# Peptides against a protein of PDB entry 6NYY, part 1

No score or structure here was measured in a lab: all are predicted.

Target 1, 212 residues: chain A of PDB entry 6NYY
Amino acid sequence: KHFEQAIERVIGGLEKKTQVLQPEEKKTVAYHEAGHAVAGWYLEHADPLLKVSIIPRGKGLGYAQYLPKEQYLYTKEQLLDRMCMTLGGRVSEEIFFGRITTGAQDDLRKVTQSAYAQIVQFGMNEKVGQISFDLPRQGDMVLEKPYSEATARLIDDEVRILINDAYKRTVALLTEKKADVEKVALLLLEKEVLDKNDMVELLGPRPFAEKS
Target 2, 212 residues: chain A of PDB entry 6NYY as posed
Amino acid sequence: KHFEQAIERVIGGLEKKTQVLQPEEKKTVAYHQAGHAVAGWYLEHADPLLKVSIIPRGKGLGYAQYLPKEQYLYTKEQLLDRMCMTLGGRVSEEIFFGRITTGAQDDLRKVTQSAYAQIVQFGMNEKVGQISFDLPRQGDMVLEKPYSEATARLIDDEVRILINDAYKRTVALLTEKKADVEKVALLLLEKEVLDKNDMVELLGPRPFAEKS
Positions, changes and structure headers below are counted from each chain's first letter, unless a header gives other numbers.
Peptide ipSAE was made for these designs. It is ipSAE averaged over its two directions, with the distance scale d0 held at 1.0 Angstrom where the peptide's residues are scored. Compare it between designs on one protein only; published cut-offs may not apply.
The geometry check fails a fold that doesn't show the stated peptide or that is severely misdrawn somewhere.

## One batch from the design tools (peptide; aimed at target 1 L61 Y63 A64 D106)

Design b1_p8_1 (made by RFdiffusion4)
Pose (drawn by RFdiffusion4):
Structure b1_p8_1 (pose): chain A 212 residues (1-212), chain P 8 residues (1-8)
Amino acid sequence: as target 2 above (212 residues)
Amino acid sequence: MSLSKTPP
């Protein structure tokens, strides 16, 4: 047990128990984190889940703990299911509330960077073609693009097509599984953490083979 | 891997 609290501390950050939220904020954060939990539960190539918490941990209001699959060859489908998991947070708090918050900002930085990487860096697109470019990092102040402007116009169009296909796939997921999202978040308001075991108590066994 | 909700 003392080891599992260390794995979580290094990955997650400091865990602020006293930084309380308003009752209308905890209701939002729970529905946000349930989106990450349920969409990560029902998708095939998404990571196996360890723990979902609504306690503030580091630069965040909620926290999700995943077990990333050690694999060296991501396919096109294995990257969409990672995107559809990440976008699941905004989708759940949009289905239930209608209002969208600024809490999904870091959820959208990961979607954006995983879209440029498929199109620009890998060859995962038809319109741009099988062309690879050295995509700048965050600490790399980009001087000029290694391609034209019409190509940049072509790239940012395809990123919009890609994320809005990931968005619609997840809206079609958390409406079919709308009641299961509510089951998860109502326990998150009661018990501020959920292990894997009490998610099996809610949702049954996960319907995919998972190696642990 | 981890996911979070950003504070305002």

Design b1_p8_1_s1 (made by RFdiffusion4, then SolubleMPNN; from b1_p8_1, 5 letters changed)
Fold by OpenDDE base, seed 2:
Structure b1_p8_1_s1 (fold): chain B 212 residues (1-212), chain A 8 residues (1-8)
Amino acid sequence: as target 1 above (212 residues)
Amino acid sequence: MTSTYAPP
């Protein structure tokens, strides 16, 4: 318990026991986090889910925590599944509520950063090709891009395509698993925190072996 | 990896 709380504090910050969400907002958070959890459960290359919570911590209203694999190298397929998992919250909101919220901002930022990195740093896009450029870091003077305006437009287009493909893949997955998302969301509303064992009880064993 | 639902 103390160790888990310490990890949670490091990841999410202090529990904001004083932050009372309205029931509809709490429902939105539950389905959002359930989307992340279920996407991660059924994506082969997603990190295993450790914990999902709708207890507000720090600036977050909810979170899904995954056990990262100790890996330094990522495949294109792994990065795609990670993008899909990251989009799971936004997609769940769309599927269940027909509306999107600002809650996915950090997820969209992560997805955007991943997509750009794949295309301009890792050379993972066939149209852009085997190129690697440093992305400007926050606070760096935007030095002249080492590529033409035509290449810049191509990069922007391919980033959008990659994100849209990940989004569509996530929509397909969570639509197929819609009942599972609902089960997780409803249980979150009851327990506020779920672990891997709760997920196994709800959904059965994760279809993919956890690589130790 | 963590996913967070955060207000703006």
Scores: peptide ipSAE 0.227, ipTM 0.835, DockQ to the pose 0.816
OpenDDE base, seeds 1, 3, 4, 5: peptide ipSAE 0.227, 0.207, 0.227, 0.225; ipTM 0.837, 0.828, 0.835, 0.834

Design b1_p8_1_s2 (made by RFdiffusion4, then SolubleMPNN; from b1_p8_1, 6 letters changed)
Fold by OpenDDE base, seed 1:
Structure b1_p8_1_s2 (fold): chain B 212 residues (1-212), chain A 8 residues (1-8)
Amino acid sequence: as target 1 above (212 residues)
Amino acid sequence: ATSTFAPP
């Protein structure tokens, strides 16, 4: 309990018990988080879901927490599945509501950063090639790019392709698992917090063995 | 962790 609460505070901040979401917003959050949870459940290289919550904390209206793996090396496939999981909320909103919200801003930031890192830091794109450049950090003066504008355009195109591929993969997955997303979302609206056991009861055992 | 964020 205390350890979980400490992790929750680090991830989400303090519970905003006074922040009452409108029922429609709470529904949006529930389906958004359900999208993350279900995507993470059915993606082989995603981190196992630990907890999903629609209780507002800090700047978050809801969150899905995953068991961190002590992993230092990531494959391209792992990074793709992580991107898909991160897109799960946005995709769920699209599938269930036919509209998207600002709720995915941080997810999109993470996906964007991951895509750029894969292409320009990790050399994971065949067209761009085996290159590694430092990405400008927030607040760094954009020094001159160590590559041409043609390369910049190529990078931007390949980033878009990578994100779109991840998005399409996530749409396909959550469309296939639409009923599971609904189950999770509805139970979130009832319980506000779900753990791994609740997910197992709803969806069955995660199809992928937890590498302990 | 993934999260639904309130607008800034």
Scores: peptide ipSAE 0.341, ipTM 0.902, DockQ to the pose 0.651
OpenDDE base, seeds 2, 3, 4, 5: peptide ipSAE 0.230, 0.232, 0.237, 0.161; ipTM 0.839, 0.842, 0.841, 0.835

Design b1_p8_1_s3 (made by RFdiffusion4, then SolubleMPNN; from b1_p8_1, 5 letters changed)
Fold by OpenDDE base, seed 4:
Structure b1_p8_1_s3 (fold): chain B 212 residues (1-212), chain A 8 residues (1-8)
Amino acid sequence: as target 1 above (212 residues)
Amino acid sequence: MTSTTAPP
């Protein structure tokens, strides 16, 4: 309990007890976080879910917390599953509400950053090739790109393709697991916080071995 | 890793 709260405080920040969501917004958050949770549950290379919460904290209106692996090398497949997990909230909103909200802004930022990094830093795109360029940091005057405008367009296109592929994969997954997303969302609305055991009770054991 | 619903 105390250790988990400490981790939650570090990861999620302080609870924003003053932030009262309308019931409809709370429902949106519940389904959003359920999307993350379920995507992470059924993606092989996703980090194991520790906790999911719809209690507002410093970092958001809700959160899904995963056990980070001390991993320094990532495969394309691992990065894709991480992107899918990160898109799980947005996809859940789309599936259940037929609309999207601003709630996914940070998720989309992370996905975008990951996609660009994969293509221009890690050389993981076949069309762009085995290249590695430093991404402009916030505040760096990018005076000159080390590549042509044609390459810039190619990068932008391949980023979009990669994100769209991750999105489609997530849509397929969460559509298949729609009932599981619903179960998690409904239980979140009841309990506000779920742990791994709640997820096991709802969904059964995670189908992938947790690397302890 | 954490995923979050971000306020605007």
Scores: peptide ipSAE 0.245, ipTM 0.865, DockQ to the pose 0.862
OpenDDE base, seeds 1, 2, 3, 5: peptide ipSAE 0.240, 0.243, 0.238, 0.239; ipTM 0.864, 0.863, 0.864, 0.863

Design b1_p8_1_s4 (made by RFdiffusion4, then SolubleMPNN; from b1_p8_1, 6 letters changed)
Fold by OpenDDE base, seed 2:
Structure b1_p8_1_s4 (fold): chain B 212 residues (1-212), chain A 8 residues (1-8)
Amino acid sequence: as target 1 above (212 residues)
Amino acid sequence: ATSRFDPP
């Protein structure tokens, strides 16, 4: 308990026990987090879910925690599944509510950063090619881009394509698993916190063996 | 990795 709380504090911040979400907002958070959880459950290269919570912590209204693999090298397939998992919340909102919220801002930031990194740092896009440029960090003077405006447009287009492909993949997955997303969301609304065991009880064993 | 739902 104390150790888990300490980890949760480091990851999510202090529990805001005083922040009472309206029922509709809490429902939105539950389905959002359920989208992350289910996407992570059924994507082979996603990190396994450790915990999902709709208890507000720090600046977040909910969170999904994954056990990161001690991995230094990532494949395109792994990065794609990670993007899909990260989009799971936004996609769940679209599927269940027919509307999207600002709740996915951090997720979209992460997906955007990942997509740009794949294309301009890791050379993972065939059209852009095997290039590697440092992305401007926050506070770096916008140095002259080491590529043409035509290349800049190509990068922007390919980033959009990559994100849209990840989005479509996530829509397909969570549409197929729609009943599972709903089960997780409903259980979250009851328990507020789910762990891996709750997910196994609800969905069955994760179909992908944890690479030891 | 963590996903965070940001407040509106």
Scores: peptide ipSAE 0.341, ipTM 0.891, DockQ to the pose 0.857
OpenDDE base, seeds 1, 3, 4, 5: peptide ipSAE 0.319, 0.323, 0.335, 0.222; ipTM 0.882, 0.882, 0.886, 0.797; seed 5 fails the geometry check

Design b1_p8_2 (made by RFdiffusion4)
Pose (drawn by RFdiffusion4):
Structure b1_p8_2 (pose): chain A 212 residues (1-212), chain P 8 residues (1-8)
Amino acid sequence: as target 2 above (212 residues)
Amino acid sequence: MSLSMTPP
């Protein structure tokens, strides 16, 4: 047990128990984190989940703990299911509320960087072609693009097509599973954390083979 | 891996 609290501390950050939220804020954060939990539960190539919390941990209001699959060859489908998990947060608080918040900002930075990487860096697109470029990092102040402007126009169009196909896939997921999202978040308001076991108590066994 | 919600 003392080891599992260390794995979480290094990955997650400091866990602020006293930084309370308003009752209308905890209602939002729970629906946000349930989106990450349920979409990560029903997708095939998404990571197996360890723990979902609504307690503020580091630069965040909620926290999700995943077990990333050690694999060296991501396919096209295995990256979409990672995107459809990440976008699940905004989708759940949009189905239930209709208001979208600024809490999905870091969820969208990961979607954006995982879209440029498929199109620009890998060869995962038809319109741009099988062309690889050295994509700048965050600490790399980009001087000029290694390609034209019409190509940049072609890239940012395809990123919009890619994320809005990931968005629609997840809206079609958390409406079919709308009631299961509500089951999860209502326990998150009661018990501020959910292990894997009490998610099996809610949702039954996960319907995919998972190696632990 | 981890996911979080950003504070205002």

Design b1_p8_2_s1 (made by RFdiffusion4, then SolubleMPNN; from b1_p8_2, 6 letters changed)
Fold by OpenDDE base, seed 1:
Structure b1_p8_2_s1 (fold): chain B 212 residues (1-212), chain A 8 residues (1-8)
Amino acid sequence: as target 1 above (212 residues)
Amino acid sequence: ATSTTAPP
């Protein structure tokens, strides 16, 4: 309880109990977070869902929290499934509303950063090859790129391919699991907060064994 | 964590 609340404060900030979303925005948040939750549930290499909430906290209108593995080494497959989980909110909005919102901004930032890191830091792209360069940080002087403009174009193309592949994978998954996303979203609108047990009751056991 | 973000 106290430890979970401390993690919630670090991840989400303080509850903004005074921030009343309009019912339609609250619905959008519920389906967005349900998309994250369901994607994380059915992706083998995603972190297991701990909690999902549509109670506004800090800068977030809703959040899905996962139990991070004490993991120092990530595989390409793990990074892909994490990207898909991170795209789950945007994909859910597209599937259910036929429109997208600004709500996915931080998710898209994370996906973009992950895709670039995979290609230019981790050497995980066959076309770009076994290279590792530092990415410019926000506030760093734009130093000259240690690669040609042709390589820059190749990186940009392969980043788009990787993100689009993750997006398509997420669309396929959440389309297959559309009824499960709906169930989670509706239960979120009722309870505002779901834990792992609520998800097990709603969807059944997560189909992947918890890697102990 | 994933989150729905409000505009800045």
Scores: peptide ipSAE 0.371, ipTM 0.909, DockQ to the pose 0.634
OpenDDE base, seeds 2, 3, 4, 5: peptide ipSAE 0.234, 0.229, 0.245, 0.239; ipTM 0.854, 0.854, 0.858, 0.858

Design b1_p8_2_s2 (made by RFdiffusion4, then SolubleMPNN; from b1_p8_2, 6 letters changed)
Fold by OpenDDE base, seed 2:
Order: sequence, then C-alpha cells, then structure tokens
Structure b1_p8_2_s2 (fold): chain B 212 residues (1-212), chain A 8 residues (1-8)
Amino acid sequence: as target 1 above (212 residues)
Amino acid sequence: ATSRISPP
C-alpha cells in the first residue's frame, strides 16, 4: 500500500480529492482510460498494464500506468504499438461518443514527438531516408534547418501519414475489441481503479507473454 | 510510461 501510493504520487501527483467531475465527464474519462488499457492489452509490443485509474491526480483526470521494459533500443514496430496505445484514449472517445475532447492533448503531443523523432532522428521513414537531425528543443534558437523546404514538407507529410496509420490501426483494434473497452470502462466507473488482476478477470490473460 | 487524460 505505502509503496504503491508512493509510486502513484511520483507518477500521478497528489490526489485532487477536491476535483468533482460531472458524471458525463467522468464517463468520458472512464472510456478514454479504457481505450488506453485495452489498446495496451492487445498490442504485442505495448508495455504491460499495471494500473488504470479515473481518480484525478495532479494534472490528470485519469491515467493508465504501464510497466516499462528496461530497454534502450526500440524497433519501429514497438514505437508504432506505443503510438497506438497512446492514441487509445482519443480513439475510444471517437468510437463511443462520436466526438473528441481536449483530454487527449498530452497524448497527441507524445505521439507527435514520437512521429517526428522516428522520421528525423531515427531514420525510420523510407521516403525521408536514413537521416538524423537534432530537433530544436523548446527554447533553442531556431537554427536554420539542415534541410530544404521541400524536405521539410516531406517530413511534415510523412509525420501525418505515420500518425494517421497509427490512428487507423488503433481504430481497427478498439472497434474489434469494442465490447472489452466497454467492460473496462463500466468497471472503472464502478471501482475507479483497476489493476492487472482486474483486467485478467475481465478480459482473460493478456495474449502476449510478458518477457520476464 | 503513463497515458493521461488532462484538462487543457
């Protein structure tokens, strides 16, 4: 208990017991987090889910926590599945509500950063090629880009394609698993916090063996 | 890694 609370404070911040969400907003949070949880459950290269919560903490209204693998090298396939998992909340909102909210802003930022890094830092795009440029960090003087405006347009187009492909993959997955997303969301609305065991009881064992 | 829904 104390150790879990300590980790939860480090990751989520302090419980904001004072944030009263309206029931409809809490429902949106539950389905958003269920989207993340289910995407992570059924994506081979996603990190295993540890905990999912719709209790507001710090700056978050809800969160899904994953056990990161101790790895220093990532494949393109791993990065794609991580993008899909990160899009799971937004996609769940679209599937269940036919509308999207501002709640996915942090997720979209992470996905955007990952997509640009894959294309311009890791050389993972065939059209852009085996190139690696330092992305200007926030606050660095916009040094002249070491590539042409034509290359800049190509990068922007390929980033959009990569994100859209990840989005479509996530839509396909969560549409297939729609009943599972709903089960998780409904159980979240009841329990507010789910762990890995709750997910196993609800969905069965994760179909991908955890590399111990 | 954490996924989050956050207010703007």
Scores: peptide ipSAE 0.332, ipTM 0.893, DockQ to the pose 0.833
OpenDDE base, seeds 1, 3, 4, 5: peptide ipSAE 0.329, 0.325, 0.346, 0.321; ipTM 0.894, 0.892, 0.897, 0.890; seeds 4, 5 fail the geometry check

Design b1_p8_2_s3 (made by RFdiffusion4, then SolubleMPNN; from b1_p8_2, 4 letters changed)
Fold by OpenDDE base, seed 1:
Structure b1_p8_2_s3 (fold): chain B 212 residues (1-212), chain A 8 residues (1-8)
Amino acid sequence: as target 1 above (212 residues)
Amino acid sequence: MTLRTAPP
């Protein structure tokens, strides 16, 4: 109990008990988090879901928490599935509401950072090639790019392609699993917090063996 | 990893 609460505070921040979301916003959060949860459930290389919550905390209005693997090396396939899982909230909003919210801004930042890192740090794009450049950090002086403007345009194009492919993959997945997203969202609206066991009860066992 | 609905 105390340990779990400590982890929740570190990961989610302090619970904002005074922050009452309007019912429609609460519904949006529920479907957003359900999108994350379900995407991660059916993606082979996604981390195992630990908890999903629509109780507002310091870092968000809701969250899906995944158990990080002690992994130091990531494959391109793993990074793609992570991107898809990260897009799950945005995609769920699109599928269920036909509109998108600002709620995905942190997710989109993560996806953008991952896509750029794959292309310009990890050499995972065939067109850009096996290159590795340091990405400017937030607040770093704009150092001259170690590549041409033509390469910059190519990078930007390939980043968009990669993100779009991840987005389309996520749309396909959550469209196929639309009923599961609905089940998770509705149960979130009822219970506000779901754990892995609730997800197993609702969706069945995760189709991928958790490497312990 | 933690994914979230972020406030604006």
Scores: peptide ipSAE 0.480, ipTM 0.934, DockQ to the pose 0.851
OpenDDE base, seeds 2, 3, 4, 5: peptide ipSAE 0.466, 0.465, 0.469, 0.352; ipTM 0.930, 0.930, 0.931, 0.851

Design b1_p8_2_s4 (made by RFdiffusion4, then SolubleMPNN; from b1_p8_2, 5 letters changed)
Fold by OpenDDE base, seed 4:
Structure b1_p8_2_s4 (fold): chain B 212 residues (1-212), chain A 8 residues (1-8)
Amino acid sequence: as target 1 above (212 residues)
Amino acid sequence: ASAFIAPP
């Protein structure tokens, strides 16, 4: 309890008990977070879900918390599953509401950053090749790119392809698991907070061994 | 962690 609350404060910030969402917004948040939760549940290389909440914290209206693995080396497959998990909220909104909201902005930022890093820092794209460039940091005057405009266009195209592939994979997964997303979302609307045990009760055991 | 971020 106290340890979890400390982690929650670090990850989500302080509970904004004063932030009252409209019922429709609360529903959107529930399905968004359920999308993250279910994607993380059924993606092999996703981090195990610890908690999912629709109680507003800090800047978030809801959140899903995962147990990060102390891992320094990531495979391409692991990064893809992480991207899919991160897209789970947006995809859930699309599947259930036929509309998207601004709520996924941070998720899309993370996905975008991951995609660029994979392509231009980690050499994980076959078309761009085994290259590694530093991504411009916020405030760095990028005077000159170490590559041509043709390479810049290729990078942008391959980033888009990678994100779209992750998106499609997430759509396929959450469409297959649509009933599970619904179960999680409905229970979130009832309980506001779910843990791993609630997820096991709803969905059964996570199909992947937790690295203890 | 993933978060549903409120717009500014």
Scores: peptide ipSAE 0.232, ipTM 0.845, DockQ to the pose 0.674
OpenDDE base, seeds 1, 2, 3, 5: peptide ipSAE 0.217, 0.157, 0.153, 0.085; ipTM 0.840, 0.770, 0.769, 0.752

Design b1_p8_3 (made by RFdiffusion4)
Pose (drawn by RFdiffusion4):
Structure b1_p8_3 (pose): chain A 212 residues (1-212), chain P 8 residues (1-8)
Amino acid sequence: as target 2 above (212 residues)
Amino acid sequence: MHLTMTPP
């Protein structure tokens, strides 16, 4: 047990128990984190889940703990299911509320950077072609693009097609599984954390083979 | 891996 609290502390950050939220804020954060939980539960190539919390941990209001699959060859489908898991947060607080918040900012930085990487860096696109470029990092102040402007126009169009196909895939997921999202978040308001076991108590066994 | 919700 003392080891599992260390794995979580290094990955997650400091866990602020006293930084309370408003009752209307905890209701939002729970629906946000349930989106990450349920979409990560029903998708095939998404990571196995360890723990979902609504307690503020570091630069965040909620926290999700995943077990990333050690694999060296991501396919096209294995990257979409990672995107459809990340976008699941905004989708759940949009189905239930209609209002969208600024809490999904870091959820969208990961979607954006995992879209440029498929199109620009890997060869995962038809319109751009099988062309690889050295994509700048965050600490790399980009001087000029290694390609034209019409190509940049072509890239940012395809990123919009890619994320809005990931968005629609997840809206079609958390409406079919709308009631299961509500089951999860209502326990998150009661018990501020959910292990894997009490998610099996809610949702049954996960319907995919998972290696642990 | 982890996912969080950003404070306002």

Design b1_p8_3_s1 (made by RFdiffusion4, then SolubleMPNN; from b1_p8_3, 4 letters changed)
Fold by OpenDDE base, seed 2:
Structure b1_p8_3_s1 (fold): chain B 212 residues (1-212), chain A 8 residues (1-8)
Amino acid sequence: as target 1 above (212 residues)
Amino acid sequence: MYSTIAPP
């Protein structure tokens, strides 16, 4: 318990016991986090889910915690599934509520950063090609891009395509697994925190073997 | 604001 709390504190920040979400907001958070959890459960190259919570911590209203593999190399397929998992919250909101909220801002930021990195740093896009440029870090003055404006437009287009493809993939997945998302969301509303065992009880064993 | 603990 103390160790888990310490990890949660490091990852999510301090529990804000004083932030009482309105029931409708709490419902939105539950379905959002359920989207992340279920996407991660049914994506082959996603990291295994450890914990999902709708207890506000730090600046977050909820979170899904995954056990990352100790790896230094990532495949294009792994990065795509991670993008889909990260989009799971936004997609769940769309599927269940027909509306999107500001809650996915950090997720969209991560997805955007990943997409640009794949195209501009890792050379994972066939149209842009096997190029690698340093992306400006937050606060760096971009004096001059090492590529033409035409290349910049191509990069921007391919980033949008990649994100949209990940989004569509996530929509398809969570639509197929809509009942599972609802089961997780409803249980989150009851327990506020779910672990891997709760997920197994709800959904059955994860269909992908944990590569040890 | 949702804090998704994205994998690294």
Scores: peptide ipSAE 0.110, ipTM 0.796, DockQ to the pose 0.157
OpenDDE base, seeds 1, 3, 4, 5: peptide ipSAE 0.040, 0.037, 0.105, 0.033; ipTM 0.739, 0.729, 0.791, 0.720

Design b1_p8_3_s2 (made by RFdiffusion4, then SolubleMPNN; from b1_p8_3, 5 letters changed)
Fold by OpenDDE base, seed 4:
Structure b1_p8_3_s2 (fold): chain B 212 residues (1-212), chain A 8 residues (1-8)
Amino acid sequence: as target 1 above (212 residues)
Amino acid sequence: ASSTIAPP
């Protein structure tokens, strides 16, 4: 309890008890978070889900909390599954509502940053090749890009391809698991907070061994 | 963590 609350404060900030969502927005949040939760559940290289909540905290209207692995080295496959998990909310909104909201803006930012990092920092794209450039940090003077405009276009194209591939993978997964997303979303609307045990009761044990 | 973010 106290430890979980401390983690929740670190991840989500302070609970905003005064933030009243419209029922339809709360439903959107529930399905969004259920998308993250279910994607993380069925992606091998995703972090294990600890908690999912539709109680607004800080700037978040809801959140899915994962136990990050103490991992310093990431594979391309791990980064892809993390991208898919991060897209799970947006994809769930699309699948269930046929519309998307602004709620995924931070997720998309994270996915975008990850995709660029994979391509221009980690050398994980075959077309761009084994290159590593520092991404301009916020506030750095736009130094002249160490590559041509053709390379810039290639990077942008490959970023879009990578994100779209992650998106398609997530659509396929959450479409296959659509009933599971709905179960989680409906239970979220009832309980507002689910833990790992609730997820096991709903979905069965996570199909991937948690590396303890 | 992933989260649904309110607009600024």
Scores: peptide ipSAE 0.321, ipTM 0.882, DockQ to the pose 0.645
OpenDDE base, seeds 1, 2, 3, 5: peptide ipSAE 0.315, 0.319, 0.301, 0.193; ipTM 0.882, 0.882, 0.873, 0.836

Design b1_p8_3_s3 (made by RFdiffusion4, then SolubleMPNN; from b1_p8_3, 5 letters changed)
Fold by OpenDDE base, seed 2:
Structure b1_p8_3_s3 (fold): chain B 212 residues (1-212), chain A 8 residues (1-8)
Amino acid sequence: as target 1 above (212 residues)
Amino acid sequence: ATSTIAPP
């Protein structure tokens, strides 16, 4: 209990007990977080869900927490499923509300950074090829790009393709699992916090064995 | 972790 609370404070910050969301915003957060949770549940290479919460903490209105694998190497498939999981909130909003909110801004940042890194750092794109360039640090004036304008355009196009492919994959998944997203969202609105056991009770066991 | 973030 105390250890879990400490982890929650580190991840989300201090609980903002005074932050009262309007019911419709709370509903949006619940479905957003349910999208993350369900995407992570049904993606083979996603990290196992540990906890999902719609209690506001720090700057977060809700969060899904995963147990990271002790790994230093990531496959392209793992990175794709992580992107899909990260898009799960935005996709859930689109599926259930037919509208998108600003709530996904950090998710989109992470997805954008991941896509860019896959293409220009990890050499994971066939069109761009087996290249690796240092990402400009936040705030460093990129004086000269180590690649041509043609390569710049190709990178821009392939980043969009990768993100769109991840988005489409997530739409397909959460559309298939739409009833499960709704079950999780409704239970979140009731309990505000769900753990792995709640998810197992609601959805059944995760279909992928946790690699110990 | 993924999070729904409030606008600034």
Scores: peptide ipSAE 0.376, ipTM 0.911, DockQ to the pose 0.641
OpenDDE base, seeds 1, 3, 4, 5: peptide ipSAE 0.373, 0.210, 0.371, 0.328; ipTM 0.911, 0.831, 0.909, 0.901

Design b1_p8_3_s4 (made by RFdiffusion4, then SolubleMPNN; from b1_p8_3, 5 letters changed)
Fold by OpenDDE base, seed 2:
Structure b1_p8_3_s4 (fold): chain B 212 residues (1-212), chain A 8 residues (1-8)
Amino acid sequence: as target 1 above (212 residues)
Amino acid sequence: SYSTIAPP
């Protein structure tokens, strides 16, 4: 318990016991986190879920914690499934509430960064090609882009396409698994924190073997 | 904001 709490503090920050969410907000958070959890559960190349919580920590209202694989190399398929998992919260909100909230801002930022990295750093886009440019880091003087404005437009278009494809994939998945998302969300509203065992009890074993 | 702790 102490070790898990220490990890949670490092990753999520301090529990904000004083932050009382309104019931409707708590419901939104539960379905959002359930979207992440279920997406990760049913995506082959996603990291296995360790914990999902709707207890506010730090700046977050909820979180899903995954066990990252000790790997230095990522495939395009892995990055796509990670994007889908990251979009799971936003997609869940859309499916269940027909509205989107500001809660997905950090998720969208991560997805955006990943998409740009795939296209301009990892050369994973066929239209843009086998190129690798350093993305301007926050605070770096925007040096002249080492590519034309036409290439810049192409990059922007392909980033949008990649994100939209990931979004559509996530919509399809969570629509198929809508009942599972609801089960997880309802259980989150009851228990506030779920672990891998709770997920197995609720959904059955994860269909993809964890590479030990 | 939701902090999805996706692995870095």
Scores: peptide ipSAE 0.104, ipTM 0.786, DockQ to the pose 0.168
OpenDDE base, seeds 1, 3, 4, 5: peptide ipSAE 0.074, 0.065, 0.052, 0.062; ipTM 0.770, 0.758, 0.746, 0.754; seed 1 fails the geometry check

